# Designs tried in a protein design run: peptides against a protein of PDB entry 3T7K. Part 60

Target 1, 248 residues: chain A of PDB entry 3T7K
Amino acid sequence: KAEKILARFNELPNYDLKAVCTGCFHDGFNEVDIEILNQLGIKIFDNIKETDKLNCIFAPKILRTEKFLKSLSFEPLKFALKPEFIIDLLKQIHSKKDKLSQININLFDYEINGINESIISKTKLPTKVFERANIRCINLVNDIPGGVDTIGSVLKAHGIEKINVLRSKKCTFEDIIPNDVSKQENGGIFKYVLIVTKASQVKKFTKLINDRDKNETILIVEWNWCVESIFHLNVDFTSKKNVLYQKK

## One batch from the design tools (peptide; made by RFdiffusion4, then SolubleMPNN)

Design b2_p14_2_s1 (from b2_p14_2, 7 letters changed)
Fold by OpenDDE base, seed 5:
Structure b2_p14_2_s1 (fold): chain B 248 residues (1-248), chain A 14 residues (1-14)
Amino acid sequence: as target 1 above (248 residues)
Amino acid sequence: TKEDELEKLYDELF
């Protein structure tokens, strides 16, 4: 059926998109439209898998969803597109106006606002954002909104190798893992990195660490610190925004 | 979805 619909076009574009969707297309696509998109080199996946070599995200705007945050870890993210790209494309293809010999949809007209070339270019870097920041091992409180699995999955996509989940009410100093990164000359490595949700947790963890390891470096942040770092694909250690405690 | 819940949580918090 898709072939018959596309047969009216002399040449078909190959967009070479391997995409996921977030904040759009919740009802999915019908079988014919999936086939059409596939013939145009557009493959839409339900979930992010490294093996699929995803290069595109569809979203109406910048979102804080797992898929959107992870899309910034694609190698590279080639395109961040509004859903209107697919809508207009399919609308043109299904149009009964016999006069269109070619599909006239340019993907560059459908860029998500705020995802600029600078962000896209950083996705071509050989390292991940937290890897570049010398953050390999983090401590994450178990009561984080969104859950430790989702948050942990996003953090891992961005170069954090080890996520230690802290039970806020029962944790001791021995439960806190160090950020085991070799001292590179060019950056203050924090020995303890923690993502917390409450001021009471800051007080608790600061006390636990300082009572046992007084001279060590500590970074305690909110989840928003991670989100901002992901959206910029850069960690700014000079910013105090979303930093709850810092000891250098 | 967990994804929608995450978006809602952050849109509500900020």
Scores: peptide ipSAE 0.022, ipTM 0.642, DockQ to the pose 0.615
Fold by OpenDDE base, seed 4:
Structure b2_p14_2_s1 (fold): chain B 248 residues (1-248), chain A 14 residues (1-14)
Amino acid sequence: as target 1 above (248 residues)
Amino acid sequence: TKEDELEKLYDELF
């Protein structure tokens, strides 16, 4: 069926997209449309796997979904596109108007607002955002919205190697892991990095650390600090936004 | 799906 539909075009573009969708196409695509997209070099995957070498995300806007956040870790992310790309493409292809010898859809017309070339360029870097920030080992409270698995998966995609889950009510100092990174001379390495949800956790962890490991560097942040860092593909240590406690 | 629920929850919670 797809071949017959596409036979009216003299030349088919190869978009070379390996994509996931978030916040769109919840019902998926019919078999014919999937085959059409495949013939156009557009492969849509249900889940993110590193082996699939994903290079594209479809979303209506910047989202805080696992898929969207992880898409910024693609190597590289080539395109972040609005779902209207697929919609308009399929609409043109299914159009009975004989006059279209070519598919006239430009990917660049469908870019997600706020994902610019600067962001895309950073996905070509050989390192991940948290790796560049010298954050390899973090502590994560177990009561984080979205759950430790999802949050942890996003953080790992962005270069965090070890996620230590803290049971906020029962944790001791011994449960807190250090961020084991080689002290590079260029300042900003925190020995203890924690993602917390509540001010009470800040008080608890700061006390535990300061009582047992005096004068060590501590960074306690909200999840939003991580999200902002991901969206910018850069950690801004000068910003106090979403930083709950910092000891340099 | 649990994934769809998580996606919705993330957009709502965050």
Scores: peptide ipSAE 0.026, ipTM 0.662, DockQ to the pose 0.538
Fold by OpenDDE base, seed 2:
Structure b2_p14_2_s1 (fold): chain B 248 residues (1-248), chain A 14 residues (1-14)
Amino acid sequence: as target 1 above (248 residues)
Amino acid sequence: TKEDELEKLYDELF
């Protein structure tokens, strides 16, 4: 059926998209439309797997979903597109009125607002955002909204190798892991990096660390600090936004 | 509360 529909076009584009969707297409696609998209080099996956070599995200806007945040870790992310790309594409293909010899839809016209060429270009870097920031090992409180598995999975996608989950009420200093990164000459490395949810946790962890390891560097942040770092594919250590405690 | 604002900011993760 798809072949018969596409046979009216003299030339078919190959978009070369391996995509996931978030915040759109909840009902999925019908079998004919999936086949049409496949013939145009558009393959949509239900979930993110590294083996699929995903290069595209469909979303109506910048979202804080696991899929959206992880899409910024694709190698590279080629396109972050609005769902209107697929909608308009399928509409043009199903249109009986237009004796269009060619599909004329440009991917660049459907870019998600705020995901610019600068962001896309950073996904071509050989390193991940937290790797570049010298954050390899973090401590994560167990009461974080979204759950430690989801949050941890996003952080790992962005170059954090080790996530230590802290039981906020029962943890001791010995439960806190150091950020084991070799000193690079030109960057302040934080020995202890923690993601917390409450001011009481800041007070607790600051005390535990300072009582046992007084001279060490500490970074305590909210999850939003990580999200902003991901959205920019850059860690800005000059910003105090979403930083709860910092000791250099 | 700051906690409620944090939860709302995470709603997009769920």
Scores: peptide ipSAE 0.026, ipTM 0.571, DockQ to the pose 0.108
Fold by OpenDDE base, seed 3:
Structure b2_p14_2_s1 (fold): chain B 248 residues (1-248), chain A 14 residues (1-14)
Amino acid sequence: as target 1 above (248 residues)
Amino acid sequence: TKEDELEKLYDELF
């Protein structure tokens, strides 16, 4: 059926998209539309797998979903597109009125606001955002909204190797892991990195660390610090935004 | 879904 629909076009574009969707297309696509999209080089996947070499995200805007945050770790992310791209494409293809010899839809007209070429270019870097920031091992409180598995999965996609889950009520100093990175000259290395949810945790962990390991560097942040770092594909250590405690 | 929970928690921030 798709072939018969597409036969009216003299030339078909190959968009070369391997995409996931978030915040859109919850009902999926019918079999004919999937086949049409496939013939145009658009493959939509339900889940993110590294083996699929995903290069595209469909979303209505910048989202804080697992899929959106992980899409910024694609190697590279080629396109971050609004769902209107697919909608308009399928509308044009199914239109019987347009004696169009060619499909006239430009991907660049459907870019998600706030995901610019500067962000896209950073996805071509050989390193991940937290790797570049010398953050390999973090401590994560167990009561984090979204759950430690989801948050941990996003952080790992962005170069964090080890996630230590802290039981906030029961943890001791011995439960806190150091960020085991070689001391580099640029002063951006924190021995202890923690993601917390509340001020009481800041007080607890700062006390535990300072009582046992005096003069060490500490970074305690909110989840929003990680999100902002991901959205910019850069860690700004000069910013105090979403930083709850730092000791350099 | 876990995705929806993340969206709901932060949709007000965007």
Scores: peptide ipSAE 0.022, ipTM 0.640, DockQ to the pose 0.501

Design b2_p14_2_s2 (from b2_p14_2, 5 letters changed)
Fold by OpenDDE base, seed 1:
Structure b2_p14_2_s2 (fold): chain B 248 residues (1-248), chain A 14 residues (1-14)
Amino acid sequence: as target 1 above (248 residues)
Amino acid sequence: SEEEKLEELYEKLA
């Protein structure tokens, strides 16, 4: 069926997209449309797997979903597109207007607002955003909204090597892990990095660390600090936004 | 899904 539908076109584009969707296409696609998309070099996957070499995300806008956040870790992310690309594409293909010799849809017309070339270019870097920021080991409170598994998975995709989950009410200093990055002499490396949800946790952890390791550097942030860093594919240590405590 | 929950929790902050 798909071949018959596409036979009316003299030339078919190859978009070369390996994509996931978030915030759109919840009902998926019918078999014919999937085959059409496949013939146009568009493969849509249900889940993110590194082996699939994903290079594209479909979303209506910038989202804070696991898929969207992880898409910014693709190597590279080639395209971040609005779902209207697929909608318009399929609409054009299914159109009975005889005169369409070619599919006339440009990917660049469907870019997600806020994902620009500067962001896309950073996905070509050999390192991940938190790796570049010298953050490899973090402490994460167990009561974080979204769950430690989801958040942890996103963080790992972006270069965090070790996630230590803290039981916020019961943890002691010994439960807190250091960010074991080889001390580059001149680099502002934080020994302790923590993601917390409450001011009470800030007070607790700062006390625990300062009482036992008083001269060490501490960075305590909200999840939004991580999200903003991911969205920009850059950690801005000059910004105080979403930073709850910082000791240099 | 955890993905959807994450978005719902933080959408207001975006």
Scores: peptide ipSAE 0.028, ipTM 0.652, DockQ to the pose 0.618
Fold by OpenDDE base, seed 2:
Structure b2_p14_2_s2 (fold): chain B 248 residues (1-248), chain A 14 residues (1-14)
Amino acid sequence: as target 1 above (248 residues)
Amino acid sequence: SEEEKLEELYEKLA
């Protein structure tokens, strides 16, 4: 059925998209449309798997979903597109009145606002954002909104190798892991990196660390610090935004 | 989904 529909076009584009969707297409696609998209080189996956070599995200805007955040870790992310790309594409294809001999839809016209070429270019870097920032091991409180599994998965996608989950009420100094990175001459390394949710945790962890490992560097941030770092694919250590405690 | 809940949570805080 899809072949018959597409037969009216003399030439078909190959968009070469391996994509996931977030914040759109909740009901999925019908079988015919999936087949049409596949013939145009657009394959949509339900979930992110590394083996699928995903290169595209469909979303109406920048979102804080797991899929969106992880899409910025694709190697590379070629396109971040609004769902209107698919909508307009399918509309054109299904249109019987359209005298167009070819599909004339440009991917660049459907870019998600705020995901510009600068961001896309950074996804071509050989390193991940937190790797570049010398953050390898982090401590994450167990009461974080969104859950430690989701948050941890996003962080790992962006180069954090080890996620240590802290039971905020029961944890001791011995439960806190250091950020074990090789000292490079250029760039501040924090020995202890923690993601927390409330001020009481800041007080607790700073006390525990300072009492037992005096003079060490500490970075305590909110989840939003990580999100902003991901959205920019850069860690700005000069910014105090979403930083709850910092000792250099 | 947990993913959607996370988004909604932070959108409300923004």
Scores: peptide ipSAE 0.028, ipTM 0.644, DockQ to the pose 0.623
Fold by OpenDDE base, seed 5:
Structure b2_p14_2_s2 (fold): chain B 248 residues (1-248), chain A 14 residues (1-14)
Amino acid sequence: as target 1 above (248 residues)
Amino acid sequence: SEEEKLEELYEKLA
């Protein structure tokens, strides 16, 4: 059926998209439309797997979903597109207007607002955002909204190697792991990096660390600090936004 | 989905 529908076109574009969707197409696509998209070089995956070499995300806007945040770790992210691309494409293909010899849909007309060339270019870098920031090991409180698995997965996609989950009510100093990064000549390496949810946790962890490991560097942030870093594909250590405690 | 929950949670926190 898809072949018959597409036969009216003399030439078919190859968009070469390997994509995931977030915040759109919750009901998926019918079999015919999937086949149509496949013939146009558009393959949509349900989940993110490294082996699939994903290069595209469909979303209505910038989102804080796992898929969206992880899409910024694609190597590279080629396109971040609004779902209207697919909608308009399929609409054009299913159109009975006889005179359409060619599919006239330009990918660049459907870019997600706020994902600019600067962001796309950074996805071509050989390193991940937190890797560049010398954050290898972090401590994450267990009561974080969204869950430690999801948050951890996003952080790992962006270069964090080890995530230590802290039980906020029961943890001791010995439960806190250091950010084991080789002494680089440039930039302040924080020995302890923590993502927390509450001011009480800041007080607790600062006390634990300062009592046992005096004068060490500490960075305590909110999840929003990580999100902003991901959205910019850059960590700004000069910003105090979403930083709850910092000791240099 | 867990994914939608994350978005909703953080939109409310902002």
Scores: peptide ipSAE 0.027, ipTM 0.643, DockQ to the pose 0.630
Fold by OpenDDE base, seed 4:
Structure b2_p14_2_s2 (fold): chain B 248 residues (1-248), chain A 14 residues (1-14)
Amino acid sequence: as target 1 above (248 residues)
Amino acid sequence: SEEEKLEELYEKLA
């Protein structure tokens, strides 16, 4: 059926998209539309797997979903597109107006606002955002909204190698892991990096660390610090935004 | 979905 529908076009574009969707297309696509998209070089996956070499995200806007955040770790992210791309594409293809010899849809017209070329270019870097920031091992409180698995998965996608989950009420200093990164000459490496949810946790962890490991560097942030870092594919250590405690 | 829930939770917290 898809072949018959597409037969009216003299030339079909190959968009070469391997994509996931977030915040759109919750009901998926019918079999015919999937086949049409496949013939146009658009393959949509349900989940993110590294083996699929995903290069595209469909979303109505910048979202804080797992898929969206992970899409910024694609190697590279080629396109971040609004769902209207697919909608308009399928609409044009299903149109019975005989006059269309070609599909006239440009990917660049459907870019998600806020995902610019600068961001896309950074996804071509050989390193991940937290790797560049010398953050390899982090401590994550167990009561984080969204759950430690989801948050941890996102962080790992962006170069965090080890996620240590802290039981906030029961943890001791011995439960806190150091960020084991070799000191680069000019980069302030934080020995302890923690993602927390509450001010009480800041007080607790700062006390535990300062009492047992005096004069060490500490970075305590909220999840939004990570999100902003991901959205920009850059860690700005000069910003105090979303930083709850910092000791250099 | 857990994904949508994550978005909703952080939008509410922001």
Scores: peptide ipSAE 0.027, ipTM 0.645, DockQ to the pose 0.717

Design b2_p14_2_s3 (from b2_p14_2, 7 letters changed)
Fold by OpenDDE base, seed 3:
Structure b2_p14_2_s3 (fold): chain B 248 residues (1-248), chain A 14 residues (1-14)
Amino acid sequence: as target 1 above (248 residues)
Amino acid sequence: SKEDELEELMDKLA
């Protein structure tokens, strides 16, 4: 059925998209439309798997979903597109009125606002954002909204190797892991990096660390610090935004 | 959806 529909076109584009969707297409696609999209080089996956070599995200806007945040770790992310791309494409294909010899849909017209070429270019870098920032081991409080598994998965996708989950009420200094990064001359390496949710946790962890390891560097941030770093694919250590405590 | 719930939670924290 898809072949018959597409037969009216003399030439078919190959968009070469391997995509996931977030915040759109919750009901999926019918079998015919999936086949049409496949013939146009558009494959949509339900979940992110590294083996699928995903290069595209469909979303109505910048979102803080797991899929969206992880899409910025694709190697590379080629396109971040609004769902209207698919909608308009399928509409044009199913239209009987248009004696169209060619499909006239340009991917660049459907870019998600805020995901520009500068962001896309950074996804081509050989390193991940937190790797570049010398953050490999972090401490994460167990009461984080979204859950430690989801948050941890996003952080790992962006170069954090080890996530230590802290039980906020019961943790001691011995439960806090250091960020074991070789001393590089350029950029502030923090020995202790923590993601917390409450001011009381800041007080607790700063006390625990300073009482036992007085001269060490500490970075305590909110989840939003990580999100902003991901959205920019850069860690700005000069910014105090979403930083709860910093000791250099 | 689970994704929507996460987004809503994140928006509240922002």
Scores: peptide ipSAE 0.030, ipTM 0.674, DockQ to the pose 0.870
Fold by OpenDDE base, seed 1:
Structure b2_p14_2_s3 (fold): chain B 248 residues (1-248), chain A 14 residues (1-14)
Amino acid sequence: as target 1 above (248 residues)
Amino acid sequence: SKEDELEELMDKLA
Protein backbone atom coordinates (compact mmCIF):
# COMPACT_ATOMS: atom_id res chain seq x y z
CA LYS B 1 0.00 0.00 0.00
CA ALA B 2 2.80 2.41 0.81
CA GLU B 3 4.48 1.69 -2.49
CA LYS B 4 1.34 2.53 -4.36
CA ILE B 5 1.00 5.79 -2.52
CA LEU B 6 4.60 6.72 -3.15
CA ALA B 7 4.54 5.69 -6.80
CA ARG B 8 3.20 9.07 -7.79
CA PHE B 9 6.50 10.68 -6.94
CA ASN B 10 9.31 10.57 -9.45
CA GLU B 11 11.97 10.75 -6.81
CA LEU B 12 11.84 9.96 -3.15
CA PRO B 13 14.12 11.59 -0.66
CA ASN B 14 16.23 9.55 1.67
CA TYR B 15 16.30 11.44 4.92
CA ASP B 16 18.46 8.83 6.68
CA LEU B 17 16.91 9.41 10.09
CA LYS B 18 17.09 6.97 12.94
CA ALA B 19 14.97 8.65 15.51
CA VAL B 20 13.23 8.50 18.81
CA CYS B 21 10.24 10.57 19.77
CA THR B 22 9.49 12.33 23.01
CA GLY B 23 6.54 14.51 23.90
CA CYS B 24 4.87 13.63 20.60
CA PHE B 25 3.28 10.78 18.65
CA HIS B 26 1.95 9.07 21.73
CA ASP B 27 -0.47 7.09 19.62
CA GLY B 28 2.27 5.97 17.28
CA PHE B 29 1.84 5.55 13.56
CA ASN B 30 -0.34 3.30 11.52
CA GLU B 31 1.27 0.53 9.54
CA VAL B 32 1.03 2.35 6.24
CA ASP B 33 2.63 5.48 7.56
CA ILE B 34 5.43 3.51 9.17
CA GLU B 35 6.06 1.87 5.85
CA ILE B 36 6.00 5.21 4.08
CA LEU B 37 8.47 6.67 6.53
CA ASN B 38 10.71 3.66 6.15
CA GLN B 39 10.72 4.11 2.39
CA LEU B 40 11.84 7.66 2.94
CA GLY B 41 14.69 6.56 5.17
CA ILE B 42 12.97 7.49 8.42
CA LYS B 43 13.06 4.87 11.13
CA ILE B 44 11.46 5.56 14.46
CA PHE B 45 12.52 3.52 17.45
CA ASP B 46 10.71 3.09 20.73
CA ASN B 47 13.82 3.10 22.85
CA ILE B 48 17.38 4.27 22.70
CA LYS B 49 19.93 1.58 21.99
CA GLU B 50 23.50 2.25 21.02
CA THR B 51 23.37 -0.43 18.38
CA ASP B 52 20.71 1.46 16.48
CA LYS B 53 23.02 4.40 15.84
CA LEU B 54 20.32 6.93 16.46
CA ASN B 55 20.90 10.35 14.96
CA CYS B 56 17.61 12.17 15.40
CA ILE B 57 15.02 13.15 17.95
CA PHE B 58 11.49 14.34 17.43
CA ALA B 59 10.09 16.64 20.07
CA PRO B 60 7.90 19.73 20.11
CA LYS B 61 10.50 21.66 22.09
CA ILE B 62 13.46 21.15 24.36
CA LEU B 63 12.34 18.68 26.99
CA ARG B 64 13.86 17.27 30.13
CA THR B 65 12.81 13.73 29.33
CA GLU B 66 15.23 10.84 29.38
CA LYS B 67 15.03 10.47 25.62
CA PHE B 68 15.65 14.11 24.95
CA LEU B 69 18.57 14.35 27.32
CA LYS B 70 20.09 11.17 25.93
CA SER B 71 19.61 12.35 22.37
CA LEU B 72 22.23 14.98 23.04
CA SER B 73 24.67 12.12 23.55
CA PHE B 74 24.07 10.67 20.09
CA GLU B 75 27.18 10.27 17.99
CA PRO B 76 26.36 12.55 16.38
CA LEU B 77 22.94 14.00 16.79
CA LYS B 78 22.23 15.11 13.25
CA PHE B 79 18.78 16.53 13.70
CA ALA B 80 16.47 17.62 16.45
CA LEU B 81 13.16 18.11 14.73
CA LYS B 82 9.64 19.14 15.53
CA PRO B 83 6.96 16.53 14.95
CA GLU B 84 5.46 18.77 12.30
CA PHE B 85 8.12 17.45 9.97
CA ILE B 86 6.50 14.04 9.93
CA ILE B 87 3.00 15.46 9.99
CA ASP B 88 3.60 17.68 7.00
CA LEU B 89 5.46 14.96 5.19
CA LEU B 90 2.66 12.47 5.57
CA LYS B 91 0.08 15.08 4.64
CA GLN B 92 1.91 15.85 1.45
CA ILE B 93 2.26 12.19 0.59
CA HIS B 94 -1.38 11.40 1.22
CA SER B 95 -2.61 14.44 -0.63
CA LYS B 96 -4.38 13.44 -3.83
CA LYS B 97 -4.83 17.01 -4.95
CA ASP B 98 -1.23 17.91 -5.35
CA LYS B 99 0.21 17.07 -8.73
CA LEU B 100 3.52 17.15 -6.94
CA SER B 101 6.22 15.20 -8.64
CA GLN B 102 8.51 15.68 -5.67
CA ILE B 103 8.33 15.82 -1.92
CA ASN B 104 9.31 19.35 -0.94
CA ILE B 105 10.03 19.22 2.75
CA ASN B 106 13.28 20.51 4.14
CA LEU B 107 14.47 19.16 7.47
CA PHE B 108 16.05 22.44 8.38
CA ASP B 109 12.68 24.12 8.48
CA TYR B 110 11.64 21.94 11.39
CA GLU B 111 14.49 22.36 13.84
CA ILE B 112 13.62 22.45 17.50
CA ASN B 113 14.05 25.91 18.92
CA GLY B 114 17.19 26.16 20.96
CA ILE B 115 18.99 23.22 19.41
CA ASN B 116 21.30 25.03 17.08
CA GLU B 117 24.35 24.16 15.06
CA SER B 118 26.59 24.88 18.01
CA ILE B 119 24.91 22.18 20.05
CA ILE B 120 24.84 19.77 17.14
CA SER B 121 28.52 20.35 16.48
CA LYS B 122 29.41 19.41 20.04
CA THR B 123 27.78 16.03 19.59
CA LYS B 124 30.54 15.30 17.10
CA LEU B 125 33.21 15.64 19.75
CA PRO B 126 35.01 12.44 20.67
CA THR B 127 34.27 12.93 24.36
CA LYS B 128 31.12 13.32 26.39
CA VAL B 129 30.25 16.43 28.35
CA PHE B 130 31.01 15.08 31.82
CA GLU B 131 34.08 13.32 30.57
CA ARG B 132 35.40 16.66 29.39
CA ALA B 133 34.58 18.07 32.78
CA ASN B 134 36.62 15.38 34.56
CA ILE B 135 33.60 13.92 36.27
CA ARG B 136 33.88 10.16 36.23
CA CYS B 137 32.33 9.07 39.48
CA ILE B 138 29.41 10.72 41.19
CA ASN B 139 27.29 10.25 44.24
CA LEU B 140 23.55 10.38 43.74
CA VAL B 141 20.98 10.49 46.50
CA ASN B 142 18.37 7.79 46.35
CA ASP B 143 15.40 10.14 46.71
CA ILE B 144 16.06 12.04 43.51
CA PRO B 145 12.93 12.77 41.49
CA GLY B 146 12.78 10.70 38.35
CA GLY B 147 14.55 7.83 40.03
CA VAL B 148 18.18 6.84 40.24
CA ASP B 149 17.91 4.50 37.27
CA THR B 150 16.65 7.13 34.87
CA ILE B 151 18.93 9.84 36.12
CA GLY B 152 21.84 7.46 36.22
CA SER B 153 21.17 6.31 32.69
CA VAL B 154 21.21 9.87 31.41
CA LEU B 155 24.41 10.65 33.25
CA LYS B 156 26.11 7.54 31.93
CA ALA B 157 25.09 8.44 28.41
CA HIS B 158 26.96 11.68 28.93
CA GLY B 159 30.19 10.17 30.15
CA ILE B 160 29.81 9.43 33.84
CA GLU B 161 31.20 5.98 34.39
CA LYS B 162 30.20 5.26 37.94
CA ILE B 163 27.11 6.28 39.84
CA ASN B 164 27.08 5.61 43.54
CA VAL B 165 23.63 5.73 45.04
CA LEU B 166 23.56 7.16 48.53
CA ARG B 167 20.94 6.28 51.06
CA SER B 168 20.64 9.78 52.36
CA LYS B 169 19.30 8.88 55.78
CA LYS B 170 21.70 6.07 56.52
CA CYS B 171 24.83 6.84 54.60
CA THR B 172 28.18 7.40 56.25
CA PHE B 173 31.40 8.84 54.93
CA GLU B 174 32.50 5.39 53.85
CA ASP B 175 29.55 5.21 51.47
CA ILE B 176 30.68 8.29 49.54
CA ILE B 177 32.93 7.53 46.60
CA PRO B 178 35.63 9.81 45.29
CA ASN B 179 35.72 11.01 41.74
CA ASP B 180 38.66 8.90 40.70
CA VAL B 181 40.29 11.19 38.19
CA SER B 182 44.00 11.79 38.08
CA LYS B 183 44.82 15.39 38.86
CA GLN B 184 45.67 17.22 35.75
CA GLU B 185 48.00 20.04 36.72
CA ASN B 186 45.87 22.83 35.28
CA GLY B 187 42.31 21.68 35.88
CA GLY B 188 40.22 21.89 39.04
CA ILE B 189 39.09 18.34 39.68
CA PHE B 190 36.56 17.79 42.38
CA LYS B 191 37.32 14.77 44.51
CA TYR B 192 33.72 14.44 45.62
CA VAL B 193 30.81 15.13 43.32
CA LEU B 194 27.30 14.77 44.64
CA ILE B 195 23.84 15.31 43.25
CA VAL B 196 21.36 16.05 46.00
CA THR B 197 17.76 17.16 46.36
CA LYS B 198 17.67 19.26 49.51
CA ALA B 199 19.69 21.51 51.76
CA SER B 200 19.78 19.04 54.63
CA GLN B 201 21.72 16.66 52.44
CA VAL B 202 24.23 19.37 51.66
CA LYS B 203 24.80 19.91 55.34
CA LYS B 204 25.11 16.22 56.01
CA PHE B 205 27.51 15.38 53.22
CA THR B 206 29.69 18.42 53.67
CA LYS B 207 30.08 17.56 57.32
CA LEU B 208 30.83 13.92 56.65
CA ILE B 209 33.43 14.74 54.06
CA ASN B 210 35.05 17.63 55.87
CA ASP B 211 35.28 15.69 59.12
CA ARG B 212 36.92 12.65 57.56
CA ASP B 213 38.70 13.98 54.52
CA LYS B 214 39.62 17.51 55.35
CA ASN B 215 40.64 19.99 52.67
CA GLU B 216 39.37 17.94 49.76
CA THR B 217 37.47 19.46 46.89
CA ILE B 218 33.71 19.05 46.92
CA LEU B 219 31.02 19.79 44.38
CA ILE B 220 27.40 19.42 45.40
CA VAL B 221 24.81 20.23 42.77
CA GLU B 222 21.17 19.85 41.92
CA TRP B 223 19.95 17.75 39.04
CA ASN B 224 19.34 20.96 37.13
CA TRP B 225 23.09 21.53 37.09
CA CYS B 226 23.44 18.35 35.11
CA VAL B 227 20.54 19.22 32.84
CA GLU B 228 21.94 22.62 32.03
CA SER B 229 25.33 21.06 31.36
CA ILE B 230 23.71 18.58 28.99
CA PHE B 231 21.66 21.22 27.18
CA HIS B 232 24.80 23.22 26.58
CA LEU B 233 27.02 20.19 26.15
CA ASN B 234 29.42 22.05 28.36
CA VAL B 235 30.06 22.26 32.06
CA ASP B 236 30.49 25.80 33.25
CA PHE B 237 32.37 25.66 36.52
CA THR B 238 32.23 29.43 36.82
CA SER B 239 28.49 29.40 37.18
CA LYS B 240 26.93 29.11 40.60
CA LYS B 241 23.58 28.23 39.13
CA ASN B 242 22.27 25.00 40.62
CA VAL B 243 25.44 24.62 42.68
CA LEU B 244 24.61 24.07 46.31
CA TYR B 245 28.12 23.75 47.66
CA GLN B 246 31.54 24.10 46.18
CA LYS B 247 34.92 23.76 47.80
CA LYS B 248 37.95 24.21 45.62
CA SER A 1 3.39 8.38 29.62
CA LYS A 2 6.40 7.69 31.80
CA GLU A 3 8.26 10.33 29.84
CA ASP A 4 5.57 12.88 30.40
CA GLU A 5 5.60 12.15 34.08
CA LEU A 6 9.32 12.64 34.21
CA GLU A 7 9.04 15.89 32.34
CA GLU A 8 6.39 17.12 34.70
CA LEU A 9 8.48 16.19 37.68
CA MET A 10 11.47 17.92 36.26
CA ASP A 11 9.47 21.00 35.42
CA LYS A 12 8.28 21.19 38.98
CA LEU A 13 11.82 21.05 40.19
CA ALA A 14 12.91 23.90 38.01
Scores: peptide ipSAE 0.031, ipTM 0.679, DockQ to the pose 0.867
Fold by OpenDDE base, seed 2:
Parts: sequence; C-alpha cells; structure tokens
Structure b2_p14_2_s3 (fold): chain B 248 residues (1-248), chain A 14 residues (1-14)
Amino acid sequence: as target 1 above (248 residues)
Amino acid sequence: SKEDELEELMDKLA
C-alpha cells in the first residue's frame, strides 16, 4: 500500500532520520505510515538504545523528559524537530490533490524552538557535557523526583560514570563518594558533587563532609542544575542558579 | 503518559 502511495512521486527524499518521540505521537503510527516513513529514510524507535545510532528527536517543544534529555547526548544529534514535520509530510503524501511530483518539506523549517545550531554543534564534540565539566562521580539522594534510575540514566548518558545513591536519612560520611577526576592544570574540580532535593540535606551533607574532610571542594546542586547544563550542553560554574552550596 | 508525568514532576521542581 505504501508503495502505491509513493509511486506518484518521481523522486523521494532520504531524510536519514533515526528518531525517538517524546510528548507527541502517543498513539503511534499506523502500519502504512510507518512504511511510508521508512521509505523516506525515517525510522522511529520506541526507546533509546546506543546500537540504534539515533540522531533525531521529535518533540513539540523543549521537554524535561528522559528521552528529550538523552537526545542531547546523541552522537551527534542531527535534528530536533517538531512533530509537524511528520504530520505535514504524511499529509502531503496522502493528498490526492497535490499534483506535486516532489515532496517539498525542509527539515530546517521544523526545528524545535530553543534548540539552535549552537546546541546541535556541541553534540558533535568528542566528550559529554559532564565529562567536560570534570564531573565523573556524583552522589544522588534517593528521594529525588523522577526516581534515581531515570535521573541516573540521563546523567550517565551525559558523561557521569558513577552514580552513588544516598539514603538521606541514614547515610554517613563513608557513604559519600568523591568525584575521582585527575587534576587538570586549570583546576575547577569539585571533590564532592551532590544532587539533593531539600535544604536539610544540604545541612547534613555539608556537615558530614566538612567534619571529616575539611577544606575539600563541595558542589551541591538541584536537579535543575543538571537539566540546564544539558540544555546548554555546557556547565557554567559561574552561575549560582540551582546551586545550593558551593565551596571552592 | 509516563513521560508526561515525569515532565510534570520535573517542572514542579523548577
């Protein structure tokens, strides 16, 4: 059926998209449309797997979903597109009125607002955002909204190698892991990096660390600090936004 | 959806 529909076009584009969707297409696609998209070089996957070499995200806007955040770790993310790209494409293809011998839809017209070429270009870098920031090991409180697995998965996608989950009520100093990064000449490495959810945790962890490992560098942030870093594909250590405690 | 729920939860933290 898809072949018959596409036969009216003299030339078919190859978009070469390997994509996931978030915040759109919850009902999926019918079999014919999937086949049409496949013939146009558009493959949509249900989940993110490294083996699929994903290069595209479909979303209506910037989202804080796991899929969206992880898409910024694609190597590279070639396109971040609004779902209207697919909608308009399929509409044009199914249209009986269009005597158009060619599909005239430009990917660049469907970019997600706020995902610019500067962000896209950073996904071509050989390193991940937290890797560039010298954050290898972090401590994560167990009561984080979204769950430690989801949050941890996003962080790992962006270059954090080790995630230590802290039981906020019972943890001791010995449960806190250091950020084991070799000192680069330019400094800026925090020995202890923690993601917390409330002020009481800041007080607890700062006390535990300062009492046992005096004069060490500490960075305590909210989840939003990580999100902003991901959205910009850059860690700005000069910003105090979403930083709860910092000792340099 | 699960994704929507997560988005809402994460937005509330902002």
Scores: peptide ipSAE 0.032, ipTM 0.677, DockQ to the pose 0.869
Fold by OpenDDE base, seed 4:
Structure b2_p14_2_s3 (fold): chain B 248 residues (1-248), chain A 14 residues (1-14)
Amino acid sequence: as target 1 above (248 residues)
Amino acid sequence: SKEDELEELMDKLA
């Protein structure tokens, strides 16, 4: 069926997209449309797997979803596109009225606002954003909204190797893991990195660390600090935004 | 969806 529909075109583009969708296409695609998209080199996956070598995200805008955040860790992310790309593409293909010999839809016309070439270019870097920031091991409170699994998965996608989940009410100093990174000459490495949700946790963890490991470097941030770092594919240690406590 | 819930939760925290 898809072949018959596409037969009216003399040349078919190969978009070479391996994509996931977030915030759009909740109902999925019918079998014919999936086949059409596949013939155009567009494969849409339900979930992110590293083995699929995903290079594209479809979303209406910048979102804070797991899929969107992880898409910025693709190697590389080639395109971040609005769903209108698929919609317009399928409309043109299904249109019987337009004797279009060619599909004239340009991917660049459908870029998600705020995901520019600068961001895309950073996804080509050999390192991940938190790796570049010398954040390898983090402590994550167990009461984080979204759940430790989801948050942890996003963080791992962006170069955090070890996530230590802290039971905020019961944790002791011994439960807090250090950020085990080699000291680079240029840039303050934080020995303890923590993602917390409450001011009370800041007070607790700062006390525990300062009492037992005096004069060590500490970074305590909100989840939004991580999100902003991901959206920019850069950690700005000069910014105090979403930083709850830092000791250099 | 779980994704939508996460987004909503994160938006509320922002």
Scores: peptide ipSAE 0.031, ipTM 0.678, DockQ to the pose 0.852; fails the geometry check

